# Peptides against a protein of PDB entry 4HTP, part 204

Target 1, 231 residues: chain A of PDB entry 4HTP
Amino acid sequence: SQTVASHVPFADLCSTLERIQKSKGRAEKIRHFREFLDSWRKFHDALHKNHKDVTDSFYPAMRLILPQLERERMAYGIKETMLAKLYIELLNLPRDGKDALKLLNYRTPTGTHGDAGDFAMIAYFVLKPRCLQKGSLTIQQVNDLLDSIASNNSAKRKDLIKKSLLQLITQSSALEQKWLIRMIIKDLKLGVSQQTIFSVFHNDAAELHNVTTDLEKVCRQLHDPSVGLSD

## One batch from the design tools (peptide; made by RFdiffusion4, then SolubleMPNN)

Design b2_p27_7_s4 (from b2_p27_7, 11 letters changed)
Fold by OpenDDE base, seed 4:
Structure b2_p27_7_s4 (fold): chain B 231 residues (1-231), chain A 27 residues (1-27)
Amino acid sequence: as target 1 above (231 residues)
Amino acid sequence: SLFESLLPGPLSEEQQAKFDLWESVRS
């Protein structure tokens, strides 16, 4: 069956996250998230107009927005240092060069942008002049690749992990990679709380998640904002 | 670079159609 996530560019999620991050006020952050969510729901209704009892939900996006709540996917086994080394290799960066050193020593304030300690942001600036301007991945494809990484990490298949990472990297813009890194590291720095995200998604979402700890279940059961838990 | 050598080709027509459909409903 077709899913919403298979139609939504990962770039659109990333641009939404970027807008949320850049927004100063809570209300503006909420607006950007709500707009994306509303678009998703609208598309869901259109896509599944003739289909009842679909299992499709906001879950593919939600698990990327709240990656710390991921329970289905096992650990990636990926750290900033691994990514740094991978980028140095892929981009053929001189090991003693400025960009390689920025990636490896991302915690040390060496740059003019004040991005010390934010690996994803440092990576963004290194990638921006080198990567595609527009990525080609859907949200579904991103999740599939992340699933592959987690599965292969569990299986200790380092070569296959690298393969999936290469697919993610080569098919993503610098901005998309910034957010992808943050998703993998599980720190989006959105400046909006988990509770706020749940509240915008559905009034009962926080409660259901607190009881079930199942993000997919929350997204499926509460996909309609007008239908509550008691309904 | 290795990166450049691994860059994918253009989007398939099928994938582009999916994106177009999304945009048509979103806008």
Scores: peptide ipSAE 0.526, ipTM 0.902, DockQ to the pose 0.846
Fold by OpenDDE base, seed 3:
Structure b2_p27_7_s4 (fold): chain B 231 residues (1-231), chain A 27 residues (1-27)
Amino acid sequence: as target 1 above (231 residues)
Amino acid sequence: SLFESLLPGPLSEEQQAKFDLWESVRS
């Protein structure tokens, strides 16, 4: 079936997340999230105009925005050190070079930017001069690749994990990879709480999630902001 | 480089059409 996620560029989600992160106030952060959500709902209504009973929802995006609440995927088995090594190999970085050392020693403050301990930011600066300006992945494709990684990690298929990671990396901009890394390590650093995200999505979302712990169910049942749990 | 050799080709017409539809309908 056709899904909203199959039409939405991953770049658009990443741009939204970047705006949220850069916003100082809670109100601005909420505005950026709401704008993306409203666009998603509007597109959903247009895409599914002639279909009343669809299972499509905001879930494909929500699970990337709240990766700590992911329950469908098994563990990725990916750490910063593995990504560092992969980038060094992929980008053919000199092992003793500045960029390779930055990636490997990401916890050590070596630079003026205060990015120590944030691997995704360090990776961003290394990738920026080397990667595509705009990625080609949809939100659905990102989720499919992440599903593949999780499945292959469970199956201990390291070669297939690497293949999926390479597809993610080669089809993503530096900014998209920054956010992808944060999604994988489950730390977006948005400066907004899960409760706030839920409250913007739907007034009953936090309650339903607290009971079910099922993010897909929350997104599906509360797809319409005007229809409550009791309706 | 390995990276360059792994870069995808241009977006398919189908994928571009999906993105265009999203851009046309989004708020």
Scores: peptide ipSAE 0.529, ipTM 0.903, DockQ to the pose 0.805
Fold by OpenDDE base, seed 2:
Structure b2_p27_7_s4 (fold): chain B 231 residues (1-231), chain A 27 residues (1-27)
Amino acid sequence: as target 1 above (231 residues)
Amino acid sequence: SLFESLLPGPLSEEQQAKFDLWESVRS
């Protein structure tokens, strides 16, 4: 079945998140999120114009924006140290070189960037001169790969975990990888609260989530911003 | 490098068409 997520570049979500993060004011952060959401809803209406009862929703994007609320996908079992080692291997970085040491010692303040403790930012700067300028993944493909990682982690299939990670990394820009890392680690550092994200999505979203703790239900039942829970 | 050797080819025509459709409809 056709889904919105299968048409939306992961790059577009990442660009939106980047704009939100760079914005200083709450109002500007909200605007960037709203613009992406409105585009998604508009595309949904166009894609499903002749289909009345679809299960497609904003859930594929929402679960990446609010990864701490993920309840369907099992734990990835991925830490910063694992990613650091993987990047060193993939990029053939000298182990005693500056870039390898930055990745391994990401918690230690090194240099003028002030990115101490933010592994994703450190990875970004290492990847920027080495990676594709534009990725090829859809939001659907990213979620499929993340599902694979979680499933294989549960099954203790380390080789298959690595395979899925390699697909994510090789098909993503440095910017996309920065955000992907933050999604996996479950810390986006957007500077907006969960409540703000829900309030922009739908007025009843926070309430429904508090009751159900089911992000997919929230996205599906409150797909139309004009239709409330009591309607 | 290993990374360079693992890079995918260009975006498929089918996937490009999906992205083009998204760009044409989005606000």
Scores: peptide ipSAE 0.533, ipTM 0.901, DockQ to the pose 0.780
Fold by OpenDDE base, seed 1:
Structure b2_p27_7_s4 (fold): chain B 231 residues (1-231), chain A 27 residues (1-27)
Amino acid sequence: as target 1 above (231 residues)
Amino acid sequence: SLFESLLPGPLSEEQQAKFDLWESVRS
């Protein structure tokens, strides 16, 4: 089926998240999120103009923005140490080299950027001179690959997990990988609360999520910002 | 490197068309 997520570059979501993170004021953070959401809704209306009762919604993006609320996808089984080892292998980094040691010892302050403890930022700087400038993945493809990782983790298929991770990594820029890592670890560090994200999405979103704990239902039922829960 | 050998080719025409449509409609 045709979905908005199949047309939206993952790079566009990541650039939005980057703008949100870099914004100092709450109002600017909200503006960047709202602009992305409005573009999504506008595109949804255009894409589904002749189709009624579609199940397509903001859910594919929302589950990446609020990964701690994920309930459909099982655990990835991925930690920072696993990713560090994978990057060292893929990039053929000397194990005793500066970049490999930064990835392995990401909790220890080694640099001037103050990125100690943030594995995603450390990975970004290692990847920046080595990766593509622009990724090719859609939001749908990212979710499909993440679904594959979770499914294969449950099935204990380590080789298939690695295969899906390689697809994510090789088709993503350094910036996209920074955000992807944060999505997998479930900590985006946006500087906005879950409540703020829900309030911008829909006035009733927080209430519906508190009752259902189902992020997809929230996105589907409250797709139209003008239609409330009681309507 | 292994990474360089695994880099994808250019974006498919179909996927490029989807991205172009998104860019044309977005606000």
Scores: peptide ipSAE 0.523, ipTM 0.901, DockQ to the pose 0.787

Design b2_p27_8_s1 (from b2_p27_8, 12 letters changed)
Fold by OpenDDE base, seed 3:
Structure b2_p27_8_s1 (fold): chain B 231 residues (1-231), chain A 27 residues (1-27)
Amino acid sequence: as target 1 above (231 residues)
Amino acid sequence: MDEELRQKWQEILKEVREEAEEEEKLE
């Protein structure tokens, strides 16, 4: 069945997240999230116009925005050090070169940007001059690849993990990879709380999540912002 | 991907962003 996520570019989610991160005020951060959410809901209505009671929801996007609440897929088993080594290999970076050392020693403040401890930002600056300007992945495709990584981690298939990571990397811009890394590490650094994200999504979202701990259920049951839990 | 649906998404997103930007300028 067709889903909204199968038609929404991952680049547009990343652009939204970038706007949220760059915004200083809470109100501006909320605005950028609401723009994406409202667009999603409008597209959902258009896509499913002739189909009632679809299971499609905001869940594919929400699980990327709140990756710490992911419960469906198992752990990725991916750390910054693994990604650093992968990028050094993939980009053929000199091992003793500045960029390789920045990736490996991402916790040490060596750069002018003050990005120490944020591996995704360090990676972004290394990737920016070397990667595609625009990615080709949909949100659905990103989730499929992440599912593959988690499944293969559980099965201890390291080679297949690498394959899926390479697919993500080679089909993504530097900006998209920055956000992918943060999603995998489960730290988006948006400057907005989980509670705020839920409150913008639906007034009852935080309550339902507190009871169920099921992000998909939250997104499905509270898809319509005008329909509450008690309705 | 269905190009028509992809285009529709882009149109929706553009419109929503433009509307929100205009609202911000008025505040």
Scores: peptide ipSAE 0.639, ipTM 0.911, DockQ to the pose 0.813
Fold by OpenDDE base, seed 5:
Structure b2_p27_8_s1 (fold): chain B 231 residues (1-231), chain A 27 residues (1-27)
Amino acid sequence: as target 1 above (231 residues)
Amino acid sequence: MDEELRQKWQEILKEVREEAEEEEKLE
């Protein structure tokens, strides 16, 4: 079945998240999120113009924006140290080289950028000169690969986990990988609260989530901003 | 990915961003 997520580039979500992060004011952060959300809704209406009963919603994007609320997907079993080792191997970095040491010692301030403790930012600067300028993954493809990682982690299939990670990495820009890392570790550092994200999505979203703890139900039931819970 | 649908998405996103930028300049 056709979904919005199957046609939206992961790069466009990442560029939106980057704009939100760089914005200083709450109003500007909200604006950038609203632009992406409104675009999603408009595209949904166009894509499903002749289909009234669709299960498609903002959920594929929302679960990446609020990864700490993920309940459908099992644990990835991925930490920063695992990613560091993977990048060193994949990029063929010298083990005693500056970039390898930055990735392994990401908690120690070694650089001028003050990004100590933020593995995703450290990885970004290492990846920037080495990766594609533009990724090719859709939001659906990213979620499918993340599902594979979680499933294979539960099954203790380390080789298949590595395969899915390699697909994510090789088809993503440095900026996309920065955000992907933050999604995996479940800390986006957007500077906007969960409550704000819900309030922009729908006035009743926070309440429905508090009752159900089901992000997919929230996105499906409150897909239309003009239709409330009591309607 | 259907190229036509991908282009439509890009057009929508561009239009929405342009409209939002124009509204901000009026405030």
Scores: peptide ipSAE 0.639, ipTM 0.913, DockQ to the pose 0.852; fails the geometry check
Fold by OpenDDE base, seed 4:
Structure b2_p27_8_s1 (fold): chain B 231 residues (1-231), chain A 27 residues (1-27)
Amino acid sequence: as target 1 above (231 residues)
Amino acid sequence: MDEELRQKWQEILKEVREEAEEEEKLE
């Protein structure tokens, strides 16, 4: 079946996240999230105009925005060190070179950007001169690849994990990879709370999530902002 | 990906952002 996520570029989600992160005020951060959400809902209505009983929802995006609440996927089994080694290999970085050392020692201040401890930012600067300017993945495709990674991690299929990671990396811009890394590590550093994200999504979202702990159910049941839990 | 639907998404996103920017200027 047709889904919104199958038509929304992952790049547009990442651009939104970047705007949120760069915004200083809470109100501005909320605005950028609301813009993306409203666009998603409008597109949903257009896509499903002739279909009343669809299960499609904001869930594919929400699970990437709030990755710490992911319960459908098992653990990825991916750490910063693994990604560092993968990037060194993929980009053919000299092992004793500045960029390789930055990736491996991401916790040590390198003095240039103040990004010590943020692997995704360090990776971004290494990737920026080396990667495509625009990625080609949809949100659905990203989720499919992440599902594959989680499944293969559970099955201890390391080679298949690497294959899916390579597919993500090679089809993503440096900016998209920055956010993808943060999604995998489950730390987006948006500067907005989970409560704020839920409040913008739907007034009853936090309550429903507290009861169900099911992010998909929250997104599906509260898809319409005008329809509450008691309706 | 259906190119027509992709374009529609981009149009919607653009419109929503423009509307939000206009509202912010009026506040």
Scores: peptide ipSAE 0.641, ipTM 0.913, DockQ to the pose 0.832; fails the geometry check
Fold by OpenDDE base, seed 1:
Structure b2_p27_8_s1 (fold): chain B 231 residues (1-231), chain A 27 residues (1-27)
Amino acid sequence: as target 1 above (231 residues)
Amino acid sequence: MDEELRQKWQEILKEVREEAEEEEKLE
């Protein structure tokens, strides 16, 4: 079945998240999120114009924006140290070189950007001169690869986890990888609360999530902002 | 990926962003 997520570039979600992070005010942060959400809904209506009973929703994007609320996908089993080692290997970084040491010692201040403790930012600066300028993955493809990682982690298939990670990395820009890392670690650092995200999505979203703890149900049942829980 | 649908998405996103920027300038 055709979904919105199968046609939306992951790059466009990442650019939206970057705009939110760079914004200083709450109102500006909300605006950038609303722009992406409204675009998604408009595209959904165009894509499904002749189909009234579709299960397609904002869920594929929402689960990446609020990764701490993920309940369908099992744990990735991925930590910063694993990613550091993977990047050192993939980029063929000298083990005693500055970039390898930055990745391994990401908790120590590097003195340059004030990014101490933020592995994703450190990785971004290492990747920027070495990666593609534009990625090719859709939101659906990113979710499929993340599903594969979680499934293989549960099955203790480390080689297959590495394979899926390599597919993500080789098809993503440095900016996309920055956000992908934050999604895997489940800390986006957007500067907006979960409650704010839900309130912008739908007035009843926080309430429905509190009862069901099911992000997919929230996105599906409250897809239309004009239709409430009591309707 | 259907190139026509991808292009339609890009057009929608561009239009929505332009409209939002215009509204912000009026505030």
Scores: peptide ipSAE 0.638, ipTM 0.912, DockQ to the pose 0.849

Design b2_p27_8_s2 (from b2_p27_8, 11 letters changed)
Fold by OpenDDE base, seed 5:
Structure b2_p27_8_s2 (fold): chain B 231 residues (1-231), chain A 27 residues (1-27)
Amino acid sequence: as target 1 above (231 residues)
Amino acid sequence: MSEELREEYRRILEEVREEAEEEEELE
């Protein structure tokens, strides 16, 4: 079945997240999120114009924006150290080289950018001169690969985990990988609260999530911003 | 994705951005 997520480039979500992060004011952050959300809803209506009963919702994007609320997908079993080693191998970085050491010692301030402790930012600067300018993955494809990682982690299939990670990395820009890393470690550093994200999505979203703890139900039941819980 | 759907998606994105810019100019 066709979904909005199968058509929306992962790059577009990452660009939105980047704009939100760079914005200083709450109002500007909200604006960028609202633009993405409104575009999603309008495209949903266009895509499903002749189909009234669809289960498609904002959930594929929302679970990437609020990864700490993920309940469907099992643990990835991926930490910063594992990613560092993978990048060193994949990029064929000298083990004693500056870039390899930056990735391995990401908690130690070694650079001028003040990004100590933020592995995703350190990785971004290492990847920027080495990766594609534009990625090719959709939001659905990213979620499918993340599902594969979680499933294979539960099954202790390390080789298959590596395969899925390589697919994510090789088909993503440096900017997309920065955000992908933050999604995996479940810390986006957007500078906007969960409550704000829910309030922009729907006035009743925070309440429904507090009761159900089910992000997919929140996205499906409150897909239309004009239809409340009591309606 | 069909070319038609891709074009529709890009059109919608542009429309939403233009509307948001107009609202900011009025504030």
Scores: peptide ipSAE 0.356, ipTM 0.827, DockQ to the pose 0.808; fails the geometry check
Fold by OpenDDE base, seed 4:
Structure b2_p27_8_s2 (fold): chain B 231 residues (1-231), chain A 27 residues (1-27)
Amino acid sequence: as target 1 above (231 residues)
Amino acid sequence: MSEELREEYRRILEEVREEAEEEEELE
């Protein structure tokens, strides 16, 4: 079946996340998230105009925005060190070179950007001069690849994990990879709380999530911002 | 994605942006 996520570029989500991160004020951060959400809902209505009983929801995006609440996927089994090694290999970086050392020693201050401890930012600067300017993946495709990674991790299929990671990397811009890394590591550093994200999504979202701990149910049941839990 | 859906998506994005700009101007 047609889904909003199958049409929305992953780049659009990443651009929104980047705007949120760069915004200093809470109100501005909320505005950027609201704009993305509103666009999603409007496109949902357009896409499903002739279909009243759809299960499609904001869930594919929400699970990437709040990756710490992911319960459907098993663990990825991916750490910063693994990604560092993968990038060194993929980009053919000299092992003793500055960029390779930055990736491997991401916790050590390198003095230039103050990004010590943030692997995704360090990766971004290494990738920026080396990667495509625009990615080609949809949100659905990203989720499919992440599902594959989690499944293959559970099955201990390391080669297939690498294959899916390579597909993500080779089809993503440096900016998209920055956010993808943060999604995998489950730390987006947006500067907004989970409560704020839920409150913008729906007034009853935090309550429903507290009861169900099911992000998909939250997104599906509270898809319409005008329809509450008691309705 | 069909060209029609792509155009619709773009229109929606523009509309949401314009609405947000109008709200900011009114505040």
Scores: peptide ipSAE 0.355, ipTM 0.827, DockQ to the pose 0.715; fails the geometry check
Fold by OpenDDE base, seed 2:
Structure b2_p27_8_s2 (fold): chain B 231 residues (1-231), chain A 27 residues (1-27)
Amino acid sequence: as target 1 above (231 residues)
Amino acid sequence: MSEELREEYRRILEEVREEAEEEEELE
């Protein structure tokens, strides 16, 4: 079945997240999230115009925006050190070179951007001059690859984990990879609370999530902002 | 993704952006 996530570029989500992160005020952050959400809902209506009983929802995007609430996908088993080594290999970086050392020693202040401890930002600056300017992945494809990583981690298939990571990396821009890393690490640093995201999504979202702890159920049951839990 | 759906998606994005800009100007 066709889903909104199968059509929405991952780049568009990343661009939205970037705008949210760069925004200083809560209101501006909310506006950027609302724009993305509204576009998603409108596209859902257009895509499913002739199909009233669909299970498609905002869940594929929401689970990437609130990765700490993920309950369906098992642990990735991926750490920053693994990603650093992978990037060094993939980009053919000299192991004793400046960029390789930045990735490996991401916790140490290098004095350039004040991004000490933020591996995703360190990776971004290394990747920016070396990778694609525009990615080609949809949100669905990203989720499929992340599902593969989690499944293979559970199965202890390290080779297949690497394969899926390589697919993500080679088909993504530096900006997309920055956000992908943050999704995997489960820290987006958006500057907005979970409560704020839920409140913008639906008035009853926080309550339903508190009861069910099921993000997919929250997205499905509260897909329509005008239809409440009591309806 | 069909060209028609891609065009529809881009149209929706632009519409939502324009609506949001209009609302911000009124606020």
Scores: peptide ipSAE 0.342, ipTM 0.821, DockQ to the pose 0.740
Fold by OpenDDE base, seed 1:
Structure b2_p27_8_s2 (fold): chain B 231 residues (1-231), chain A 27 residues (1-27)
Amino acid sequence: as target 1 above (231 residues)
Amino acid sequence: MSEELREEYRRILEEVREEAEEEEELE
């Protein structure tokens, strides 16, 4: 079945998240999120114009924006140290070189950008001169690869985890990888609360999530902002 | 994705952006 997520570039989500992070005010942050959400809903209506009662929703994007609320996908088993080692290998970085040491010692201040403790930002600067300028993945493809990682982690298939990670990395820009890392680690650092995200999505979203703890149900049942829980 | 759907998606993005810019100018 055709979904919105199968058509929306992952780059578009990452650009939105980057704009939110760079925005100083709450109102500006909300505006950027609302623009992405409205575009998604309008495209949904266009894509499904001749089909009623589809199960397609904002869930594929929402689970990447609020990764700490993920309940369907099992744990990735991926930490910053694993990613550091993977990048050193993939990029053929000298082990005693500055870039390799930055990745491995990401908790120490590098003195350049004030990004101490933020592995994703450190990785971004290492990747920027070495990666493609534009990625090719859709939101659906990103979720499929993340599902594969979680499944293989549960099955203790480390080689297959590495394979899926390599597919993500080789098809993503430095900016996309920055946000992908934050999604895997489950810390986006957007500067907006979960409650704010839910309130912009739908007035009843926070309440429904508190009862069900099911992000997919929230996105599906409250897809239309004009239709409430009591309707 | 068909070329037609891709063009429609880009059109929608542009429209939403223009609408948001107009709202900011009014505030």
Scores: peptide ipSAE 0.350, ipTM 0.824, DockQ to the pose 0.776

